Peptides against a protein of PDB entry 3H8D. Designs and how they scored, part 173

Target 1, 122 residues: chain A of PDB entry 3H8D
Amino acid sequence: DMKRQQRFFRIPFIRPADQYKDPQNKKKGWWYAHFDGPWIARQMELHPDKPPILLVAGKDDMEMCELNLEETGLTRKRGAEILPRQFEEIWERCGGIQYLQSAIESRQARPTYATAMLQNLL

## One batch from the design tools (peptide; made by RFdiffusion4, then SolubleMPNN)

Design b2_p25_3_s3 (from b2_p25_3, 12 letters changed)
Fold by OpenDDE base, seed 5:
Structure b2_p25_3_s3 (fold): chain B 122 residues (1-122), chain C 122 residues (1-122), chain A 25 residues (1-25)
Amino acid sequence: as target 1 above (122 residues)
Amino acid sequence: as target 1 above (122 residues)
Amino acid sequence: GEAAWERFEKYLREKKKMVPVEAEE
């Protein structure tokens, strides 16, 4: 149901190779997730030295978080939850609308809140 | 439509009488708002020395923010926007569920995202 | 709680090659 709670999260990360470097040498990336109820609908990864990665449920399940929201512990991680727009702003900048649209058109996207919203927009 | 963006805001306030007092004598309250799209659906006010005030659209229009979301400037106020749960947690603590339910039952509440969610819960 | 987060961190590390770090609050 589209009345499921939409929740968004962000976690900063560094590369394993940078783990033990000086702070100035740890290039930070950002992991983003949109959960449509208990299940991830979209995932996005900002890397410091490569193009952003956009992932949508149905199409990219193998690359997306396999844990349901409760299993992630994200709701209990202080500072992890973000406002919807904090996700959407980055999503749009990275071409997420086009990416999701293409996934819908190719019948690869699993219907989610995100797909419904986009189809409402078009 | 229930697909409208739900946005929540919080603003601290002090009593007019405290405006020019020392910081320790300025008792802070909190003003909360839930906007269902452009229009306010719920409002809540935490006062330091009196019971919380709960307000729902339709029933309490005269006491609620009369400005649409854009007119408020809240979206441009840094730190004003909060997560849905940051509103709902306080709303629930203050008896908001019961308040809104009563407003629905008495046909005083204007249908909003909030009323729809509550009716879905019951 | 901790168990859940550990699983998530494991996912990030092993599947995504990400080491989560503290966020600026």
Scores: peptide ipSAE 0.314, ipTM 0.600, DockQ to the pose 0.695
Fold by OpenDDE base, seed 1:
Structure b2_p25_3_s3 (fold): chain B 122 residues (1-122), chain C 122 residues (1-122), chain A 25 residues (1-25)
Amino acid sequence: as target 1 above (122 residues)
Amino acid sequence: as target 1 above (122 residues)
Amino acid sequence: GEAAWERFEKYLREKKKMVPVEAEE
């Protein structure tokens, strides 16, 4: 059902080890999520000192946000919601298209808006 | 086809008569648009000194943006694109639901994502 | 609202080892 609202969110984070350091010594990461209706479709994690982590529903459920969108409170967090392109731009740069495609081909990906879009694009 | 991307934009404007006044004497209006894929579905204009103008595809084509989304260049204008709720919040406040509903009932509205959503809501 | 966010922060901290910080667009 492609009628579901596609919503994207971003939350900055620091490492637990940095939380008591001076601000200048806290390296920020970014947590991203794409929700296809109430359920997460994609997750992306930009870390300051390691490669980005890409996660897709079906394949990576155990590592992804387990809360549905309403349970996260993200829709009520000022500044958390971002435009689709703000997510997709980073997703593309991180190799997200290839990652999702591979997950589809291996039959690991759960069908989502993201998988549908990719399959239409290819 | 509800698979089309729904994109929303906002552009500030001033009245032609104010364009040569001092900044403090320029009252800003806001132009809003909802594009259902390449084609405009809704348009909204907030004026500083008169009631808001609501426009829906089919009914108000002659007063609405005649350019398709790509032709507008809005997708390339930094800061122009807004979140759906940023549009809908204003739309609702201005009586947009009633306006669109009336346009549907009078058979003036062209079917769009907006009309479909409204018909699902009612 | 607050309860929901607390659960989300718990997820980030415990499962993802992330400490969310305040920042706006």
Scores: peptide ipSAE 0.313, ipTM 0.587, DockQ to the pose 0.702
Fold by OpenDDE base, seed 4:
Structure b2_p25_3_s3 (fold): chain B 122 residues (1-122), chain C 122 residues (1-122), chain A 25 residues (1-25)
Amino acid sequence: as target 1 above (122 residues)
Amino acid sequence: as target 1 above (122 residues)
Amino acid sequence: GEAAWERFEKYLREKKKMVPVEAEE
């Protein structure tokens, strides 16, 4: 678990309908991912016009990125990788701790580094 | 409406239980306010361990700051006032546009600069 | 000035269960 590399990524996005609008009319969202080794552990989505989306492995697999880390190409995308705290800061602000905790308590969460860390703290 | 000054503020907070803990154990939240003239139009709360709270005037009056701008002392608090975009950026990320829209559609929102701006865009 | 802030702090602590801290972030 701990020996797997924890890597975090962030990608800004806009809505498809805004593709051809002027830059000032393109509201940015942000897609975040936490990979525990090659597999995604958490995903988070900040939208300009709807509530944040929090996703955790096991519970939300069908809505999360289906590609493993290598398949995503994120490691090769300049500027995509972020520091752990850059992810956690947003995760916490959006209630990620409680969200993951509930997923663990309901036995829906797949064990990951994130679940282990949370269980160490609680 | 437009001639009222739009002012925005941000205050960090910690949970009462963390008051006497070491700094590293004090998880910060953030309290945000938008004042349309002397009266609050929107309030937003980022918590370290629960989902964000969005509040709009008219709908959420009982949960929002009851003090007018002058009574809060925020204008006299160094570092509390922030730029409009610093508020809106977080507001949008947390789904504030949709939240306020719903409050307007349900006729729960009190007319403010924020409601007017949204209605101009939609 | 101080009295105004004290009232605000009281609001945060009692109504919102928040303890405001200095804006050093």
Scores: peptide ipSAE 0.049, ipTM 0.456, DockQ to the pose 0.365
Fold by OpenDDE base, seed 3:
Structure b2_p25_3_s3 (fold): chain B 122 residues (1-122), chain C 122 residues (1-122), chain A 25 residues (1-25)
Amino acid sequence: as target 1 above (122 residues)
Amino acid sequence: as target 1 above (122 residues)
Amino acid sequence: GEAAWERFEKYLREKKKMVPVEAEE
């Protein structure tokens, strides 16, 4: 639905093991989410010491945020919301287009704004 | 075209007459723009001492920014780009939906992402 | 609002093994 607002968020994080170390020893990662209206469509995780994790609705529901947008509090977290391109640039760099395409082809992806956009692009 | 990136910008401005006054005597306005791909679709101007100005492509071309997105340098201006909702919230508050609707009905509006979205909403 | 964030933070910590930190505004 084109009427649904597309909103993107990112949260920096550290590993639990680094929580009480000096700042110089805290390696930072980034958690990203794309919400298609109230429901998450894509999730992406950048880790300081392992490959990025890409997740799409339908295929990866068990690993994605289980909270709807309102339940997350992300819209009220200052600095959490990002521009669409800030998400898409990283998504594309991490192979997100191919990942989502494969999920569509295997009938694992739930239809979202992301799937529709990709199908329009192809 | 759903493939065209929708990007939004705002720039604060002061009146020429206030340029050399003390900061407390400089009344700030806001210039807003919506670009549908490289081409401007909507422009909005908030003035400190007069009603807001709403402009839509096709109808108000002579009063709108004549530069395409790349020519403006807005994408390279730190802090200029804003979230879609940051534009739309002000647009709606200023009566932008009615303004664009009237432009469509009078056949003055050039088809843009904005006109398409409004027609889908109605 | 803070209650919602607490649930989200709990998700990050328990499910994703992430400790959220402050972002640069």
Scores: peptide ipSAE 0.314, ipTM 0.606, DockQ to the pose 0.635

Design b2_p25_3_s4 (from b2_p25_3, 11 letters changed)
Fold by OpenDDE base, seed 5:
Structure b2_p25_3_s4 (fold): chain B 122 residues (1-122), chain C 122 residues (1-122), chain A 25 residues (1-25)
Amino acid sequence: as target 1 above (122 residues)
Amino acid sequence: as target 1 above (122 residues)
Amino acid sequence: GEEAWQRFERLLREKFHMVPVEAEE
């Protein structure tokens, strides 16, 4: 649905085990989310010490944010919202296109803005 | 073309007549641009003392930025790039949807990402 | 608001094992 607003967010994080360590000993990661209207379409996690995690709606619902956009409070968190390209650039670098494509081909992906866009590109 | 990156920018401006006035006497306007790939698709100007100006590619080429995105230097100007919704919100408030629709119906609008999106919504 | 954010932060901690921090931290 072309009416749904596409919004992207990024949150830096540290591991719980690091939260009481000195700054130099806290390893920072990044949590990313793409919301297609009120619901998440893609989620991505950059960890400081392990491979990126890519998640797409339908296939990975159990591992993704279950809160709708309003429930997250992300829209009210200063600095959390990012440009589409800021998300897509990382997504692409992490192999997100191939990941989503595979999810579509296996019929695991729920139709979203992301799936529609990808299908148009292929 | 779904491959083209959509990027949005906003730049404040002061009227030439105000450029040497004291800060309190400078009325600030805002210049907005939507680039569909390298070329401008929409332009918008919020003025402090006159109605907004809406411009769409094809119809208003002579009044719009003639530089491609790279030539503008906007991508290198800190704080210039804005979120899509930051543009669209103002565009909608200024009657941009109706303006673009009219341009399409009169066959004055050049096909862009913006025209395609609007046509999908109608 | 704050209540929503708190819920989200809790989600990050419990489900994703993440502690949100400020970008500059």
Scores: peptide ipSAE 0.355, ipTM 0.545, DockQ to the pose 0.546
Fold by OpenDDE base, seed 1:
Structure b2_p25_3_s4 (fold): chain B 122 residues (1-122), chain C 122 residues (1-122), chain A 25 residues (1-25)
Amino acid sequence: as target 1 above (122 residues)
Amino acid sequence: as target 1 above (122 residues)
Amino acid sequence: GEEAWQRFERLLREKFHMVPVEAEE
């Protein structure tokens, strides 16, 4: 649905175990989300000490944010919203294209703006 | 074309007459652009002392930036790129929807992502 | 707004094992 607004968000995080440590001992990660309208289409997690996690709607619903965009409060969080390219650049670097493609080919991916974009690209 | 990247930019400008005045006497305007892929789709100008200027591809080609996105250097200008909503909010406030609609109805608008979005909305 | 964010933060903590921190400007 071309009508749905595509919005991207990023928030930094630390591990619960690090929350009471000195700042220099807090290893920061990044949580990314792509919302296709109110619904999450892609989620990406950059962790400080493990490989990136890529998640796509349909395949990874159980592991993704279950809140719709409005419920997250992300739209009201200063600095959380990012440019599409800011998401896509990281997504691409993390192998997101291949991940999503595989999810589509295995019929695990729910149709989203992201799946449509990829199918148009390929 | 859903494949084309939609990118939005904003840069401030001052009137030539104000360029040599003290900072407090420089009335700042804002130049906005929506690029549908390499080609400009919409342009918007907020002037400090006159009504906003709205421009759409096809209708206003002669008054719009003639450079493609790469030629503008906007992608390399720090702080120039803005979120889609940052553009759309101003566009809407300035009557851009009506302006673009009128351009479509008069067959003056070149098909762009913007025209497609509007036609899907209406 | 704030209630929504609190819910989201709780989700991040409980489900994703993440503690959101302030973003740098």
Scores: peptide ipSAE 0.363, ipTM 0.537, DockQ to the pose 0.656
Fold by OpenDDE base, seed 2:
Structure b2_p25_3_s4 (fold): chain B 122 residues (1-122), chain C 122 residues (1-122), chain A 25 residues (1-25)
Amino acid sequence: as target 1 above (122 residues)
Amino acid sequence: as target 1 above (122 residues)
Amino acid sequence: GEEAWQRFERLLREKFHMVPVEAEE
């Protein structure tokens, strides 16, 4: 009964409109993902000019990465993989615990490692 | 009921006798540690000229780092912290699962996150 | 922080017969 590997990734991004601007005018954001085995469990987006976006499997499937982990190529992107805490720290700061909890209580969340862990905490 | 953070670290080492030799004569090993909260749960040593050493809490306390995580300074050592899989991959290759299992069955292992996870697998 | 690390390095040297070196990342 092998447990699924929990893997976390982060990539910086800019807006397409800023691509050809001077560096000072390229506002940088960050895209985060938590993969529970091959499937994404949580996604988080830090935008420079709007509130953070939190997404959880089940509730937000349509707005989350539809590619499985291997299809993303993240595992082969140097520097993309991050420590669990590096994800969780930001997740918590953005209200991720409350967001996930609400999704669970509304029966919108798909069971994942993340939901299970939250249930263990509450 | 906050869960303890699982943190993993890796540092290279050389033998004291090689410290002042030419680089080609400095055989490098690797020291690995798994901390279950503030306390070490597993330790692993990869030596260049002898078999790997595996150590688990409870059984091998006398041979393991006696410092708590904060006292080690590892959390402040740049590049020392590694991903869980980076530890587990080597642990498994070195027979760590069998080693830990044997320690559990012999009632030598102290209950840790690692022992709990192993029990979930077996 | 540095004091803690120094203690750890000493432990590695004296107890585990290890001298930590810089990571090559």
Scores: peptide ipSAE 0.087, ipTM 0.547, DockQ to the pose 0.604
Fold by OpenDDE base, seed 3:
Structure b2_p25_3_s4 (fold): chain B 122 residues (1-122), chain C 122 residues (1-122), chain A 25 residues (1-25)
Amino acid sequence: as target 1 above (122 residues)
Amino acid sequence: as target 1 above (122 residues)
Amino acid sequence: GEEAWQRFERLLREKFHMVPVEAEE
């Protein structure tokens, strides 16, 4: 539903193993989420030492955030919300278009704003 | 409502940390769901390296799937749907009867097919 | 609000193996 608000968030993180290391040894990653209304549509993780992780609703539900947007508290976290392009730019660089396309073609993707937009694009 | 269709689903998952490991290092878990009509009544998670997680509607709403059955896409996922006994057998082994009973007694459980059946059993 | 965020942070730690840190402001 295009009437649903599309909101994007990112949270920097470190690995648990780095939690107690010196700052120079704490490698930072980034957790990204796209919410289509109250529900997550896409999740993306940039890790300092491994390939990025791309996740889409329907296909990857078990690996994605199970909380609805309000339950996450992301809307109340200062600096967490980002612009759509800040998400999409990274998503595209990581091969997100192809990933979502494949999920749609395999009938694994749950319909979301993201699937609709991709289908409009292709 | 006893007229509502009771449907059960199971989805395997691997931990995000294991996603890019060799197959021998990918430990599989299992996600289970019981839907009472369109709405989830019980959820259960078997993890390879920690105790099982039991969840019941009303008490654990924030930790359970927030999507109605159709929104989950589970009915369209090949191999996801399981027989009632395939769910119940594991539920019972994990202490689900006692867990749900406790939730009812504490007035935390939302009435579902599961609560009704348990109350008939006891 | 803080309770929700705490829950989310716990989720990040337990499910995603991430320890959230403060962003530059």
Scores: peptide ipSAE 0.348, ipTM 0.601, DockQ to the pose 0.326

Design b2_p25_4_s1 (from b2_p25_4, 11 letters changed)
Fold by OpenDDE base, seed 5:
Structure b2_p25_4_s1 (fold): chain B 122 residues (1-122), chain C 122 residues (1-122), chain A 25 residues (1-25)
Amino acid sequence: as target 1 above (122 residues)
Amino acid sequence: as target 1 above (122 residues)
Amino acid sequence: MEENIERFEKWLESRGMVPLEQEDE
């Protein structure tokens, strides 16, 4: 629904094993989320030492954030919210368009703003 | 077109008459812009001592930024770019929805992402 | 507010991601 607010967030993370290491030995990753209204539409994880993880609603619900946007507290976390393009740039670089497209074609993707936008792009 | 990137910017300003006054005597305003791709779709000005100014493409072209996005240098100005909601919140508060709607109904508004979104909202 | 953030952080940790604070620019 075009009425739903699209919001994007990013959280840097480290591995549990690095939590108590010196800063120089902490490899950073990035967690990204796209919320279509209150519910997550896309999730993306940039890990320091493994391939990116791309997740789309419907297909990957079990691996995606189960909390609604309000429950995440992301809207209240300073610096967490990012511009749409800050998400999309990474998403595209990681092959997110193809991933979502495949999920749509396989009828695994739940309809979201993301699926609608992609379908209009094609 | 759904393919065009929507980008939003905000710049603080002071009145020319206040330019050389002490900081305490400088009343700040805020200039806002929505770019639908390279071209401005909406502009908004919050003045310290007069009503907000709302401007929409097609209707208010002569009063809006005449530069394309690249020419503005806004994309290169640190802190200028804002989240869509940071624009929309102020836009809505200032009566922007009604303003744009009226411009559409009077056939003064140039079709933009903003007009399309509003039409889908109604 | 803090409760929700904590819940989210715990969720991240459960997936092997320990959130960091954003560095000040």
Scores: peptide ipSAE 0.283, ipTM 0.594, DockQ to the pose 0.473
Fold by OpenDDE base, seed 4:
Structure b2_p25_4_s1 (fold): chain B 122 residues (1-122), chain C 122 residues (1-122), chain A 25 residues (1-25)
Amino acid sequence: as target 1 above (122 residues)
Amino acid sequence: as target 1 above (122 residues)
Amino acid sequence: MEENIERFEKWLESRGMVPLEQEDE
């Protein structure tokens, strides 16, 4: 149902190898998620030393967050929730539109709010 | 269409009579808006010296913002856009659910994302 | 609620991402 709540989250991270380094030596990345109701629709990872990772439900389930929204605790983590555009702006810059489109065309994508909106756009 | 982008905004304001007072003598209010795609669905005003004002499309068109989302410039105003829950939390506290429900039952409310979601909840 | 946050953080770590605290607004 397209009436489901669309919620977006972002969490900064460091690599395990940097965990005990001095702050200036920790390379920072960002984890992003789009939840379509209780279930994740898209995931995105910005790493300091490798290309961005884009993931979409259906195609990339094995690499995406397996927890439903409530189980993540993200709604209770201060500063984690972001505006839709804060997610979409990065998603677009990383080629997310083309990535999701390809997943739809190959019949790999599970239908989500994201797939529906893309179909409306194209 | 329930696939329309739901966007929420908040702007602080002062009373015209306080405009040229010292900062400590300016009483601050808050203006809130929910846009269902290009058109406003709900408006809410927190005033320092009077009860909150709740407005819904169809019923309160004459008192609501007459501009479409693009015309408002809100999307270009830094810090104006807020999370859905930041709007809904205040809306609920001010009795917005009951207000919108009454507008629906009286056939005064124009169908919006807000009316559709309320109907799903009740 | 705290348990869920910890579970999620452990999941992130299993993926090679150690979460950091965000600045308060």
Scores: peptide ipSAE 0.280, ipTM 0.581, DockQ to the pose 0.571
Fold by OpenDDE base, seed 2:
Parts: C-alpha cells; structure tokens; sequence
Structure b2_p25_4_s1 (fold): chain B 122 residues (1-122), chain C 122 residues (1-122), chain A 25 residues (1-25)
C-alpha cells in the first residue's frame, strides 16, 4: 500500500455581499484544505465575523468540498498550496485536534492520514 | 511512537570563487534537505557545473549537515522551507529513488521516513 | 485545467466564499 501524498491548500475569500465594495470594506476570510492523496481529509474556514469552521472527513462530508484534488485545480493555482505546518498551526489554534479526536471517538471520522497521525500523537 | 514532522528546505548557493564576481558570473547552485523530525534524512545538491550530489542518512552522514534542524536555523530563514513535492520532484529527477534503494539494499541507509516511504512504494 | 479551477471557485461561491487572488507574502 503506497503512502498517499499529503497536500495542503489555502484560498482567501470575501463574502458575496462584500464583492463589490471598496477593498477596505471587504472582510477577508481563509479557506483551508488538507488532501490525503486525492481526497480531502480536513477542511477549515476562517471567517471574518464568525467562529472558525472545522470539518473532518466522514463526519462533515456534506459541508466539505466534494471535488477530488485534481478536480479542484488547486495544484495548478499559484500560491494556493501551503506547507503542512501552515495548515497545522491554524488547525491547532482553532481546536482542530480536539475536534478530530471527538470525531474519532464518536466513530464519525473516516480514517485518514490525519486520524492516523492523531492516534499516534495520543 | 509519535509521527515525526517531515520538513524540506532549499538554499541557493554560489561557489566561493564566484562570491566576488559580478552577478552574471555567479553560477548558482541549490542545496536541499529533508528533515525527518529533528534529523536530516536526505540531502541533495544541484551544482551549476557538476553532477547532482545525492546523500542519504546512514550512508552519507559525513557529507551531510551534522546540525539538527533547530541548530540549522532553517525554520527561521524566510523562504528556505519548501513543499515536499518541490523536494521530491528534484530528488526523482536526480535519480534519488534508485540511490536510496541501493543504500537500503546495501544496508548502508539509516531507517528514516524516506526509507519507509520507499519501501512502501516498492 | 482552467475549467477545474472555475468549478472549484463556483463551489466556494456556493458556500458563501468568493475567492480572491493570492497575495504576495
């Protein structure tokens, strides 16, 4: 069984309501994704005016990107790919470890690289 | 046993003889490193006028950086850290898979994340 | 390839996220 490549991406975004405002009035958020091979394992959304959204595969599939990595075009989008630590640092700040742990304990999480990594850490 | 963080770095270099030359006469090389946790697992050097140098832990320890990751200061050097794929792409082009494989087969390679990954691939 | 990026961007927009261009770091 080959080890899947772990790839991380982030995309800055604004709200639809801010799309046509002056730049100073556009509140910026960040969308993050962790792909375990072709499939998303974790997703995270930093919104400018609401709490972070954490999503893990299995539990939150309906809210996560349904496109596989290739279909997203993220690997071809300049500046989208980030270092693992750039993802993990934010993930940790947002309580991602506890969130994923709870998903594992509730048997809602799909086994991914992320779940395996966490289980090695605990 | 916690999973060690895999981190990759790249540093451009010039030859000592070119240090004081005009920029156009400075032939640039690239130094690459893969750290498996605090310890280097692979090193690679792209020279402007000689074949690439590939080095793997265990076999080539004497030619590789002797400093642990923290001691190198690479994590604090802006622009030094690169994506895993940015390392692997060059590694593959330089014949790194065969090099590491041979080191494993000769029992010269120290077990690292890289050796484990290769053994999963083969 | 461009089509996939557009598809992804549309997905983001459907979730209330209008993607921006990447900023130089």
Amino acid sequence: as target 1 above (122 residues)
Amino acid sequence: as target 1 above (122 residues)
Amino acid sequence: MEENIERFEKWLESRGMVPLEQEDE
Scores: peptide ipSAE 0.280, ipTM 0.596, DockQ to the pose 0.515; fails the geometry check
Fold by OpenDDE base, seed 3:
Structure b2_p25_4_s1 (fold): chain B 122 residues (1-122), chain C 122 residues (1-122), chain A 25 residues (1-25)
Amino acid sequence: as target 1 above (122 residues)
Amino acid sequence: as target 1 above (122 residues)
Amino acid sequence: MEENIERFEKWLESRGMVPLEQEDE
């Protein structure tokens, strides 16, 4: 929706087991979020040792961040905000289009900018 | 349009007269561009010593960059790409909404993501 | 609001992700 600001964020992370290891032994992952206005629309997690996790609003609410955009503090965290393409490139690579499409077809997806975009692309 | 990628860029510039002055005597301006897919939709120039210049596709084609996005090389220039909000914040502050609205009403504006956005906001 | 950042980081940790610092772009 052109009325709501689309904002994207990423946060690097390590596993709890690597927390106190030397830097060379810390495997890095990436957490991604797409906010459609104040509300999360998509979440994506790149782990160093397991398949990517894709999450879409409506279907995966229990696994997605429950905080609205303001509550996350992401807009105030330096370096956290990314360009739309930086999210979409990884989303597509991880099979996000098919994942969201399946959520729409199963009527599990909550309407968001992401669902509207996909419906307009098809 | 959800089918076309919206990308935004800014480039700092100095006046030709300041080109060979000491750094403390160089007043910096900012050139901004909004590309709706490969084609420019809006251009904005912040000058250190004169009012901002706002330009919209269709109306101001003669003053806007004639290069398509790929031809500009902006996607390959480190630090040139900016977030949508970084463009829109300045655009609104400079009266861009009213400027684009006037271009639409006078039938001078070429249809772009920007014109569609404004029409959806109204 | 530093409080919200801390709350979010704790949420990430609850999912097995310990946040790292990131450089400014």
Scores: peptide ipSAE 0.282, ipTM 0.590, DockQ to the pose 0.524

